Peptides against a protein of PDB entry 3H8D. Designs and how they scored, part 226

Target 1, 122 residues: chain A of PDB entry 3H8D
Amino acid sequence: DMKRQQRFFRIPFIRPADQYKDPQNKKKGWWYAHFDGPWIARQMELHPDKPPILLVAGKDDMEMCELNLEETGLTRKRGAEILPRQFEEIWERCGGIQYLQSAIESRQARPTYATAMLQNLL

## One batch from the design tools (peptide; made by RFdiffusion4, then SolubleMPNN)

Design b2_p30_7_s1 (from b2_p30_7, 11 letters changed)
Fold by OpenDDE base, seed 4:
Structure b2_p30_7_s1 (fold): chain B 122 residues (1-122), chain C 122 residues (1-122), chain A 30 residues (1-30)
Amino acid sequence: as target 1 above (122 residues)
Amino acid sequence: as target 1 above (122 residues)
Amino acid sequence: SREEEEEEGRRKVEELMKSRGLVVDESAFE
């Protein structure tokens, strides 16, 4: 629904095992989230040493952030919020379209802004 | 319509009269634009020495950018694109809600994402 | 204050990431 605000966030991270290493030995990853109104619609993680993780609401609820947007603190974290395209670019590169499509076809995806947009595309 | 991408941009500018002055004498303003899909929906200008200028599609077409989004080159200018809230914050402070509302009531505003959102609010 | 709100945000995000087994890399923020 166009009435709900779409907001996107990105958090850089390192592995716990690397947190006390020298900078050159800290391998970095990126955590991404798409919120459709107060609730997460998509989540994505780029890790330095394993395949990207893609998650969509409905299917992957147990693996996704369970907090509403306000509870996360993301809206108050300077530099965390990103442009929609900054999320979508990575989402597409990681196969997110196919992943979400499959979730829709299997009736596992909860209806969100993302599912609606994809259904408009296909 | 939720199918159209909402994108926001901000460009700093200097008054023509100041362009050849020393840096300390160059007063800067800010140009803002909201694009609802390919076409501009709202425009806003913050000037250093006069009241803010607010413009909405339909009413102020002759004073607004006439280029579609791609023609502007804004999508290719690093640092020009801003978050929706970065636009809305200034828009609200400058009286944009009242301005757009008045344009709607007078039947001068063209229907856009902005008009739809305002109608949902009021 | 703004500073307090930002600090709270930073803390909550840190907790969020740690709950997922990750550590926020503050040096990579703008």
Scores: peptide ipSAE 0.270, ipTM 0.628, DockQ to the pose 0.656
Fold by OpenDDE base, seed 2:
Structure b2_p30_7_s1 (fold): chain B 122 residues (1-122), chain C 122 residues (1-122), chain A 30 residues (1-30)
Amino acid sequence: as target 1 above (122 residues)
Amino acid sequence: as target 1 above (122 residues)
Amino acid sequence: SREEEEEEGRRKVEELMKSRGLVVDESAFE
């Protein structure tokens, strides 16, 4: 349903091994999530020392956030919510369009706002 | 069409008469806009010394921004784009729901994402 | 209160990230 609210979030993170190091020695990463209504549709992770992780609903449910939006606390975390374009720009740079397209073609992707928009584009 | 991108913007302004005054004497206002795709759907203005101005597409076209989104340059202005809720919260506080509802009932409002969402709510 | 809600959010997000083997970098929030 295209009437559902689309919300995007970003959480900066560090590795557990770095949490007590000096600031200059803490390697930073970024966790991103796209929620289509209450449920996650896309997720990605930028790591300082390995390739980006891309995840889409249906295909990668076991690796993605299993909590609904309200359970995550993201809506109550100041500074967590981001603009759609802030998510999409990174998604595109990481090859997210191709990843989602492949998931759709292989019938692995669950229909979401993201799949609908991509299918509109193609 | 609910597939159109919804984008929201906020621009601070000062009154022409205050532009050369000391900072403490410059009264700030805020200009808000909701774009449904390339065209403005809602506009509002917060003034320091008078009631808020509310405007909706169809009814108030002559008073609203006449430029399409790309022509405004808002997408290229750092800090201008805001989250939907940042717009909606102010819209609601200013009586925007009632204003838009009245415009719909009087057949003055042009159909937009905003009118569709409101009609879904009512 | 709003403050309580924010603290709850903070806690839940920390738990979420920990479940993935990550630690929230609070210093990076605006």
Scores: peptide ipSAE 0.269, ipTM 0.616, DockQ to the pose 0.659
Fold by OpenDDE base, seed 1:
Formats: sequence, structure tokens, C-alpha cells
Structure b2_p30_7_s1 (fold): chain B 122 residues (1-122), chain C 122 residues (1-122), chain A 30 residues (1-30)
Amino acid sequence: as target 1 above (122 residues)
Amino acid sequence: as target 1 above (122 residues)
Amino acid sequence: SREEEEEEGRRKVEELMKSRGLVVDESAFE
């Protein structure tokens, strides 16, 4: 329950189309993930040429990472793990609070650490 | 209570005696701190030439940082904040679990997030 | 070993991102 470790990760990415371009022509994006224990609770993607993508467990399972934390390799990828605030700052800027709140109100969100924290905040 | 933000910090230091030596002769130590909300819960020091120092709230108040988190300026010190695991890994290696456990059993430890987590673990 | 773990991590993360149609930007890591 509350014993579950909360871990946050960030992976910089480029579009496949930019894969072989010069560095200056590679538009960078950022993939973010919040894991509540072994399973993902929130996911977020910042793309260079489209609106941010926000995903929450329960509502967006089909679009989110289906692997457990260990299977992802994120814990073994140097530089991938970030501080909670590093995730939350972007999450808030992208409207994540409202997105998660809406998912809770519509009964689409699976209970997670994220939903619990939001409920405590509101 | 459980709403309190847990934050961890690490600051490198050099011994006063090495202050004016050549860089190669400056042995670096590391100061670690765990803040449970505004107040320190655990402190740890790695020294180049003596055993690690472990400190826990309640037991070691006189030896620990007396400033609240904001007063320390750590939140404003670039590169000072670290991941929980970065603290815990060293804490465990230095015998921190046993140290805190002993402090709890002897009723010397002040209740903190750290004591609560340890009690949940054991 | 640590090196093996890091390599495994790199590989798995690459696969993860590929599954989402993304390419890891290794240059952004330390």
C-alpha cells in the first residue's frame, strides 16, 4: 500500500525519422514515467511537434507501458531516474492534475499513489 | 504526517587540514541528510580517514543539523538533492538500519518517516 | 557485474522506447 516505493524516470528520445540526421536536426522529446511499486501509475510524453501526452493508470492502460518496473530496465539505465519534483513540475505544467482529477471523477482511474495524493491535496 | 515531503541531500566536503593542499591531496568526504518535512530525520557522514558517522533524530540532535530545511539552503544548492535510493544505499552499507533500529529499541529515536518505514520493514 | 547490468538496462530501455515508436537519445545521458 503506502509501503510501495514511488520512483520516477525520464528518457530523452528522438523521432525515428530524425534517427540519422545531424544532431542539430534531431528534435528531442521526453518520456516520463511514475511507478507506484512495480507498476506504472502515470506516464507523460513531451514531443517537439505535438501536444503533451498525459496518461494515467486505469484510464489509459492500453497506451501506457505494460511492463513491470524491473522488466523495463529503467532502474538499470544510468541517468534515467529522476526526483519526484522533476516529474511533478512537468506534470503540473502539462495539466496533469486536471487530467488525473477528471479520470478519478469519471471513475476511469485505477487507485494509485498518484490518485491518493491528489485526493489528499483536494 | 505522511503528507510530509521526504527529501535527501548530499554535499561533498574536504577536511580542513586539506584545505590548501593540491587537489590530488584533498580527500573528499560526503555529508548526507534526510529531511522529513522541514526537519532532519537522518544524517550521515562519509569520511576519507575515519568510520562513517550515523545520526538519527532524537538520539543525536546535538550532533545533527539544527536548521530547518529552508534555512539550510540545500533546496537552492544545485546538485545537492539526491534520490532516496542514493541515500538509502549508503545508509544500508554503513549499518544505518541497525543503528536506527537500536535507537528505536532504546527509545532514543524521535518518530520520523525513517522510523516508521523501518518499523514497516521489520 | 555493474557493467552488465547497465548494458542490460540500456538495451531494455531502448526496446521499451522502440515499442512506443521512439528512439532513445543516448547523447542526452551522462
Scores: peptide ipSAE 0.270, ipTM 0.623, DockQ to the pose 0.677
Fold by OpenDDE base, seed 3:
Structure b2_p30_7_s1 (fold): chain B 122 residues (1-122), chain C 122 residues (1-122), chain A 30 residues (1-30)
Amino acid sequence: as target 1 above (122 residues)
Amino acid sequence: as target 1 above (122 residues)
Amino acid sequence: SREEEEEEGRRKVEELMKSRGLVVDESAFE
């Protein structure tokens, strides 16, 4: 729908191996998601010990969250929802523009709000 | 044209008369704004000593912020931008749905994202 | 209620992250 809400979420995480360590020994990561209406459009993960993971709908479906927005519980998790710019800032820093652009050019990306915005930008 | 960005802001304020009082004697109000692209669509004010003020584009233009979004500096003010739901929750509690609906019915409201959303809801 | 919804959210998000082999860091919220 042309009126689909764009919603963004961020979840801080630790590695399972660190969950019983002292706080200072828990390396923090960040999980990000962009939902275009009920369906995920982009996902991004910042890990403390490996390169950022960028995922876009169509290309990376099997690696992305398969749940619709309502199923995730993200909208009910206090503090999870973030502003669009809070997502985009990280996305851009991680090379997300190039990543999504490549996915579009290779015809791997499913059309989303994100693809539309990128194509409008270029 | 591509869908305009919907952005929401909240600014606390104190009454001028309270400006030089001790913090405990400064009654705080809240100024809210919804921008549909560069132009304001809705404005709302919570006051400590009077009923909430609801304003919608077209109807209340002369009482609303006359600056475009960029001119306001809101996008550059740390902590001013809020999530859509943070605005809508207050809007709804203050009777904003009815207010905007009435403005539409009386043909006073300028078409905005807000009017479109309301019409979709009803 | 709001409290019930928040609890559900917490649980579901925890499950979501667990499914990806991650653990929600509750201490980092807010």
Scores: peptide ipSAE 0.270, ipTM 0.618, DockQ to the pose 0.750

Design b2_p30_7_s2 (from b2_p30_7, 12 letters changed)
Fold by OpenDDE base, seed 1:
Structure b2_p30_7_s2 (fold): chain B 122 residues (1-122), chain C 122 residues (1-122), chain A 30 residues (1-30)
Amino acid sequence: as target 1 above (122 residues)
Amino acid sequence: as target 1 above (122 residues)
Amino acid sequence: SREEEEEEGWKKVKELMESMGRVVDESAFE
């Protein structure tokens, strides 16, 4: 079967309370997404003022992007797409490996490229 | 034979209590609808501050949209229509399968495309 | 058109993020 394309994206964001402040007072966060083919497999958020958020398909679907990749327009947004390693480095630093592993063990994770890679690594 | 068109829609909403607050204090929810031909089959609501609401035809008619699809104007509202999977993914995450199944077992669910699909799946 | 669909999709992404307490900072992409 044809191998699904893995694509990664990041979007900068600010807190709603900061949206009307001067640029220097807007604290930036970063939203990250991993798409396994058309559907999101992992989502991650770096916040300036709280712990990172890690989300995986199957377990955290309600908190993750519900649009397929084509619907998002991310592939056409200049500067949004990132390299796999740019996602994985942050994912690992935030404890994503352990998070995904726990989701697999609890049978909450939907099978994705990410689950397959992790199961291959262990 | 299920020859009726299946159409799905999503509309963002804010809580009634937030409607006059500053934008930063308005927490958004999402209203979803599945129409089996002209009539609603399933309705679903994601709230920022409380559990999801799931509704099925026959059981929850009094709490669901009473207008037929044409009367709603949803087909004419740009950006309102979504793909089937965009509805189903959220429905499944919210426990919609179990909710609809229970409604069928209790003889409260009106026969729809959704009930037929579920009965085919089990 | 595809362009219209993409623009509508991007709006949905922004709306979704806002619903989760995040405002997309489009000025900070580059």
Scores: peptide ipSAE 0.182, ipTM 0.448, DockQ to the pose 0.227
Fold by OpenDDE base, seed 2:
Structure b2_p30_7_s2 (fold): chain B 122 residues (1-122), chain C 122 residues (1-122), chain A 30 residues (1-30)
Amino acid sequence: as target 1 above (122 residues)
Amino acid sequence: as target 1 above (122 residues)
Amino acid sequence: SREEEEEEGWKKVKELMESMGRVVDESAFE
């Protein structure tokens, strides 16, 4: 049920081609994850030179993190966990509401805390 | 229902008697709050020279913050919001589980997200 | 140990990220 713990994480990343450049020449992206209990519900990626990537469970399983929460070690990685609002603010700005809504309407989204919350809002 | 947003806050306080002392002589306490939607569910206070204070909705309404979440302005206070685990870790250490459990058993606790989670655990 | 589990988990995350064309930037984590 929706009583599962909701946890959010953020990881900075760079492109492979930038990994050996000077810090000022490394273009930083951000990987975001929303875990609904042990399972990922939403994933989001901010890129320095292309549009954001939005992913929702069910529809985008093949492109999303395949590890469960405990397998990731993110709960133990200092600085990785973020507040729900820190995720949601970016999610909303990137059009995540519309993206998830469309996935629900097309019956592609797996039911999660995120789908339930959206259905309460709409 | 329990689909309400759970938000946690922490603010430092000093005792009135210390407010005009040198910084090294100001003993800092910490005020914690758990809001279940707009309404406070749990409150916790760490004091420098006395036992922690634990408060739960229903039982301790008269001693708890009487403002709803928006009225507090905490959502707009930079650095006030904390992760759920940052609250829960202290709550557990202070005996909050047993305190809330006793309040539930005595029918003093108002149903909240906290009471529901505890009932799932016990 | 917990530290070993953390290290193994983090290794998996980095490998996953790399497989998707992203390299975790450890220097910018905190």
Scores: peptide ipSAE 0.182, ipTM 0.582, DockQ to the pose 0.538
Fold by OpenDDE base, seed 5:
Structure b2_p30_7_s2 (fold): chain B 122 residues (1-122), chain C 122 residues (1-122), chain A 30 residues (1-30)
Amino acid sequence: as target 1 above (122 residues)
Amino acid sequence: as target 1 above (122 residues)
Amino acid sequence: SREEEEEEGWKKVKELMESMGRVVDESAFE
């Protein structure tokens, strides 16, 4: 149902090897999640030292967050929630539209808000 | 269509009479807007010296923003856009659910995302 | 409690991140 709440989150991360380094030597990555209701629809990661990771529900379930939204506590983590456009802007820059489109065409994508929006766009 | 983008904005305002006063004597109000696609669905105002104003599309069109979202320039105003919950939290505190419900029951409310969500809640 | 629930959820996220070879940088939130 497209009436499900769409919520977006971002969490900064560092490499395990950097956790004990000086702040200036910690390279930040960013973990992004799009939840379509209680369940993740898209996940995305920006890394300081490798290409972005794009993940979509149905196709990439094994690599995506296994927790439902409530289990994550993200809704209660101050500063974690972001605006839809803050996710989509990065998603688009990283080729997310093409990635999701391909997942739909290959029948790998689970239907979500994201798939519906893309299909509406095309 | 529930596939329309829901966007929320908040802008501080001061009373016209306070515009020339010292900063300490300027009491801030807050103007809130919910846009369901290009058109406003709800408007809300917090005032320092009077009860909150709640407005819903269809019922209160004459008192609401007449501009479509693009015309407002709000999407280009840094810091104006807020999370859905930042709007809803205030809306709920101000009795917005009851206000919108009454507007629906009286057949004054224009169908919007907000009306659909409320009807889904009840 | 609410605080316990928040901490439990956040703990799970951190553990999840670590399992994926990442460490949440709590100092780097907005």
Scores: peptide ipSAE 0.180, ipTM 0.585, DockQ to the pose 0.566
Fold by OpenDDE base, seed 3:
Order: sequence, then C-alpha cells, then structure tokens
Structure b2_p30_7_s2 (fold): chain B 122 residues (1-122), chain C 122 residues (1-122), chain A 30 residues (1-30)
Amino acid sequence: as target 1 above (122 residues)
Amino acid sequence: as target 1 above (122 residues)
Amino acid sequence: SREEEEEEGWKKVKELMESMGRVVDESAFE
C-alpha cells in the first residue's frame, strides 16, 4: 500500500575472518533491506565469494532482520538509506522477481508492498 | 519487544451459509487477532462446527489478515478490542503454544512478540 | 538524544549482522 512509506537501506559488511586484516584484504559484501512501513519486506545480500542471497517476508523470516525499522536505527545512520531504484536494480539482477514470485505461488510469502507490486506487474 | 504495543481483538462472524438465515439460526464463530505493533502476530478462529484454527505470522501469512492494524479499523470498532488475557486464555486452550513452538522449530515463524515470549517461557 | 538513538540502533544492527556471520565494515561505509 502506498499508504506505507517504502524505504531502502544498504550497509557494507565483511567476513568475520577478514575483520582483523588490513583494509585491502577485507572483501566487502553488501546487505540490503526494503522496509514496507516499519517492517522488513525484502532482504538481499551480495557476497564477495558466494551467490547473492534473496530473502522475502513470510518465507525467510528466520533469516531476515528481526528489528522493525525504528529499532534498527537505519534511518538515523548517515549514508545507509538508498533510493528505491538502487535496491530494485540489484534485486532484479539477482532474480528477485522470480524468487518472490515463487514464494507467492507456494504461499510462503507474506503480503507486502513488494508482493502487491509483483502481482500487478505479472 | 515491549517497545511495540500489543493489542488484541475479537469479532464475531457467522458462516457464509448462515448469513441469510434468521438470527436464531446463525451460529457464531469468533475471529481473534494479536497485533504486535502494526502487524498481526497471531490469528485464531473459533468455529461453531469445526476445530479452532490457529495461525502465526511467517507460517500462515496467506491465511491471515493482510492489513496492518490501522488499515483494519479494529481500533475504531467499539467492543472489538480485548485484554491480552482474553486472547491468551483461548490461545492456550487451543494448543497455541505447541502450534507456535512447532512453527519456530521448523523455521516457519516470523519473529514477533509472541515468538519472543514463547522462547522465554520454554 | 538522536545521537544516542542512532548509536543504540546501529549497535543493534551490527550485533544482528554479526550473529549472522556478517560483520559490518565501518571502513567501507558510504
């Protein structure tokens, strides 16, 4: 619903094994989140050494951020918020549309702005 | 999280087949909902002629109320809101603890106030 | 304060990510 604000965030991460290495030896991943109002709708992770991870509310809840948006403090972290297209571009490249579609078809997905938009697109 | 308001609601329903009958012939069911902040955490249905239905976020999303709390208008419906214990008493009686526990163990449950409380109880 | 809220929230995010085997890279932020 357009009634809820859709906000998108990304933060870089490194592997635990790299945290004590010199910066040049730290391989970066990227954590992405789409919040549909206060609750996460989609999560996505780009890893330096493995395939991207796609997660959707309802299907992947146990693997997703458990904090609501305000609890995360992401809105207050300078540089964390990104534009919708910055998320969607990566999401689409990673096969997110098919992933969410499969979750909807299997009745695993929780209804979110993302599911609604996908159902309108298809 | 106690940071989010936990609100509980119930409303009576009648079976579709009974909707055109005289009032005396309409057997009432009861729809219950637990909202963890704006989002539904648990749903429960008492039926006049079949076993109760228990639903939890993450596992049963496609069968649960898809509206956030404000969208439902339940807070504005006089007599709909109930005390936490009025929900929990029915939930427990219907085996809700075991139902939610199974959902957590199978990684089907979405983290909610309900899952947190259960994990503290066990 | 807002700064305290940011610090607390960011701490939670870092802890959450670390629990999932992903350490936030502050040096690579922005």
Scores: peptide ipSAE 0.178, ipTM 0.407, DockQ to the pose 0.316

Design b2_p30_7_s3 (from b2_p30_7, 11 letters changed)
Fold by OpenDDE base, seed 3:
Structure b2_p30_7_s3 (fold): chain B 122 residues (1-122), chain C 122 residues (1-122), chain A 30 residues (1-30)
Amino acid sequence: as target 1 above (122 residues)
Amino acid sequence: as target 1 above (122 residues)
Amino acid sequence: SREEEEEEGFKKVKELMESMGKVVDESAFE
């Protein structure tokens, strides 16, 4: 269903070990999510001290948010929602196109808006 | 089709945030699947730091494995396959009987071996 | 109210992130 609402979110996070440190000593990461309707299609994590993590529905379900969009509270958190391009720019920079393509080719990716868009692009 | 082969699998997982930590610092969860023939009937996730997740076909399809059994590669993963009772014991302990029963009563559960067995038990 | 919804939202987001082994950096929100 290409008419499902596409919504994107970003949450800054720190490591649990840093939560009681001074702000300047908290290493900040970023959690990103793309929801295709009520369900997550892509997830991405930028870490201060390790490579980015890319996750796509079907392939990485066990590592991704299992909550539907409403359950997450993301739509109610001011400042969490971002524009599509704010997600896609980071996704592309992190090699997300190749990652999703590989997931499609291996038949591991669950069909989503993201898979459909990529399959139209290629 | 009650003659479909019932196969059960278990995979340990760690949180994405823990993947680069030392082994002792990786909190391990467990992913469980019941396949009724080629298709998943029940899925269950044990987490180290949150309540277990119970999922049943029909009700929770969007949160469950969408790959058929062969596509998962689970049958080729040494040590992944478990005995029926190894799944059922955890399922029961986590309230799976009540969960599946509620899914049947709400007409959300897809008919599977699991639904048939429960409906015979009750 | 909107404020109540946002408070609930933050609570849920915090729980979500903690479930993933992360702590929301509230001070870093734009």
Scores: peptide ipSAE 0.219, ipTM 0.492, DockQ to the pose 0.339
Fold by OpenDDE base, seed 4:
Structure b2_p30_7_s3 (fold): chain B 122 residues (1-122), chain C 122 residues (1-122), chain A 30 residues (1-30)
Amino acid sequence: as target 1 above (122 residues)
Amino acid sequence: as target 1 above (122 residues)
Amino acid sequence: SREEEEEEGFKKVKELMESMGKVVDESAFE
């Protein structure tokens, strides 16, 4: 649906165990979200000490943000919103295209803007 | 077409007459562009000493950027790309909704993502 | 106000991240 706004967000995070350490000892990660209208379509996490985590709606709902966009506060947090390309570039590098494709082929992915775009790309 | 990427840009400018003046005497304006895929859909200019200029594809083609997105080099200019809301907020404040609506009603507007969104809004 | 909205937003984002086992790194924003 062309009416649905696509919005992307990025939040830097640290491990809870590092929150009271010196800055140099805080290992930084990055949390990413793609919202297709009010609901999350993709989530991605870059961790300092493990492989990236890729999550897609339908398949990974239990591991993804359960709140709608307005409930998250992301739209009200300055510096959280990013450009589509800032998300997609990382998504591609992390193997997101293949991950989403596999989720579609296994019938695990919920239809989203992301699934529609991928089906147009292939 | 959901396949077309919507991209927004903002460039500061100074008046030609001010280019050789002291920094305090250089009045800054802002140039905005919305690209619907490769082609410009909307253009907007904030001036320090005159009303904002609003331009829409089809009606104002002669006064708008004539280059496609890639030709502009905007995608390669650091800090030029902005979020959709950063454009829309200014567009709304400048009367862009009414301007585009009038262009549609007068049959002067070329169909774009912007015209489609407006027709869904009303 | 805009500041109040930002504060509320930040609060919610912190809660969101904490619910996911993460702590927001405020210093890394902007």
Scores: peptide ipSAE 0.233, ipTM 0.637, DockQ to the pose 0.684
Fold by OpenDDE base, seed 1:
Structure b2_p30_7_s3 (fold): chain B 122 residues (1-122), chain C 122 residues (1-122), chain A 30 residues (1-30)
Amino acid sequence: as target 1 above (122 residues)
Amino acid sequence: as target 1 above (122 residues)
Amino acid sequence: SREEEEEEGFKKVKELMESMGKVVDESAFE
């Protein structure tokens, strides 16, 4: 439903093994999430030492955040919320369009705002 | 159409009379805009010395920005774009819900994303 | 309060990220 609020978040992270290292030795990653209303629609992870991870609802539910938006605390963490374009720009660079498209074509993707927008674009 | 991109912006301004004063004597205001696709849907102005100004498409067209989003250059101005909630929080505090509701009831408001969302909320 | 909400939010975000095998980098948050 297009009336659901679309919200995007990113959280910087380090590997657990790096948490006690000096700042210069902490390799930073970025966790991204798109919530379509209360539920996650897309998740994306930039890692310092491996390829980006792309996840879409329906296909990757077991690997994605299982908490609803309110339960995550993301809306209460200042600096976590980002603009749609800040998510989409990275998503596009990481091949997210093709990934989601493939998930739709294979009937693995759960319908979300993201799937609807992609279908509108193509 | 719910498929139109909703984008929000704010820019600070100082009163023309204050432009040549020392920084401490420049009273800052804030101009806010909500664009429903290429066209403005809502405008809001916080002034340091007078009540907030609320404007909605259809009712207040003569007082609102008449440029389309691309013509404004707002998308190219770093730091101008804000999250929806950053607009809505101020909008709500200034009585924007009641203002837009009244404009809808009086049939003065042009249908926009904002009117649709309000009607969905009420 | 807003401060309490932020603190609770941050706590939950930390827990969320840890559940995913990640540790929040507080220094790079904003």
Scores: peptide ipSAE 0.225, ipTM 0.631, DockQ to the pose 0.699
Fold by OpenDDE base, seed 2:
Structure b2_p30_7_s3 (fold): chain B 122 residues (1-122), chain C 122 residues (1-122), chain A 30 residues (1-30)
Amino acid sequence: as target 1 above (122 residues)
Amino acid sequence: as target 1 above (122 residues)
Amino acid sequence: SREEEEEEGFKKVKELMESMGKVVDESAFE
């Protein structure tokens, strides 16, 4: 429901194969998550050498973070939490609106804050 | 309603009398605002030499920011926007929950996201 | 303490990312 707290996080990552290379040779990616209350609603991954990955609850549950928010440790990691717009800006650039819309239309999306907001816009 | 975006801001201020003093003699305060959609719902001021000021929509309209969010330019000011918890932590420390509760009970508070959240807690 | 909570948080986040085939880049945090 709309009264659940919406929280957003990003974590920088490298490929396991790069972790022992010189810093200049470590290609950086970014993992993003939107939590609607305790459960993830959207996940997004920016990779240095492949297209962005977009994931939405209901459709992509098996590929998304399966831990609830408290289990992740994200709320305790300094610098992990981001503003909603910092997530949404990237989500929009990556075609997230269209992706979520398609998931709703195909009846694959689980109802979340994100689905509700999109349905209010259309 | 719960579908309106909640946004929080803080800006530092100095007293007019201090603006031409040496940096070490400029005492800083902090101005905080919570916007429920385009309109301010809560305002808070931390002062270096007097008690915090707490203000809530409906009760304190005449003392609060009268500009809508877009008019303030806060969304365009780098570093002004803060996380909800960065506002709420200070709000709680300053007795904001009790202040808003009293405003609700006295029928002075305008309905906002903040009033709705508090009423859900009690 | 807050420091202990942050350390625990980082450890959990590291484990989370590793479970997804990623390694946290500690140097890139704010």
Scores: peptide ipSAE 0.229, ipTM 0.620, DockQ to the pose 0.675

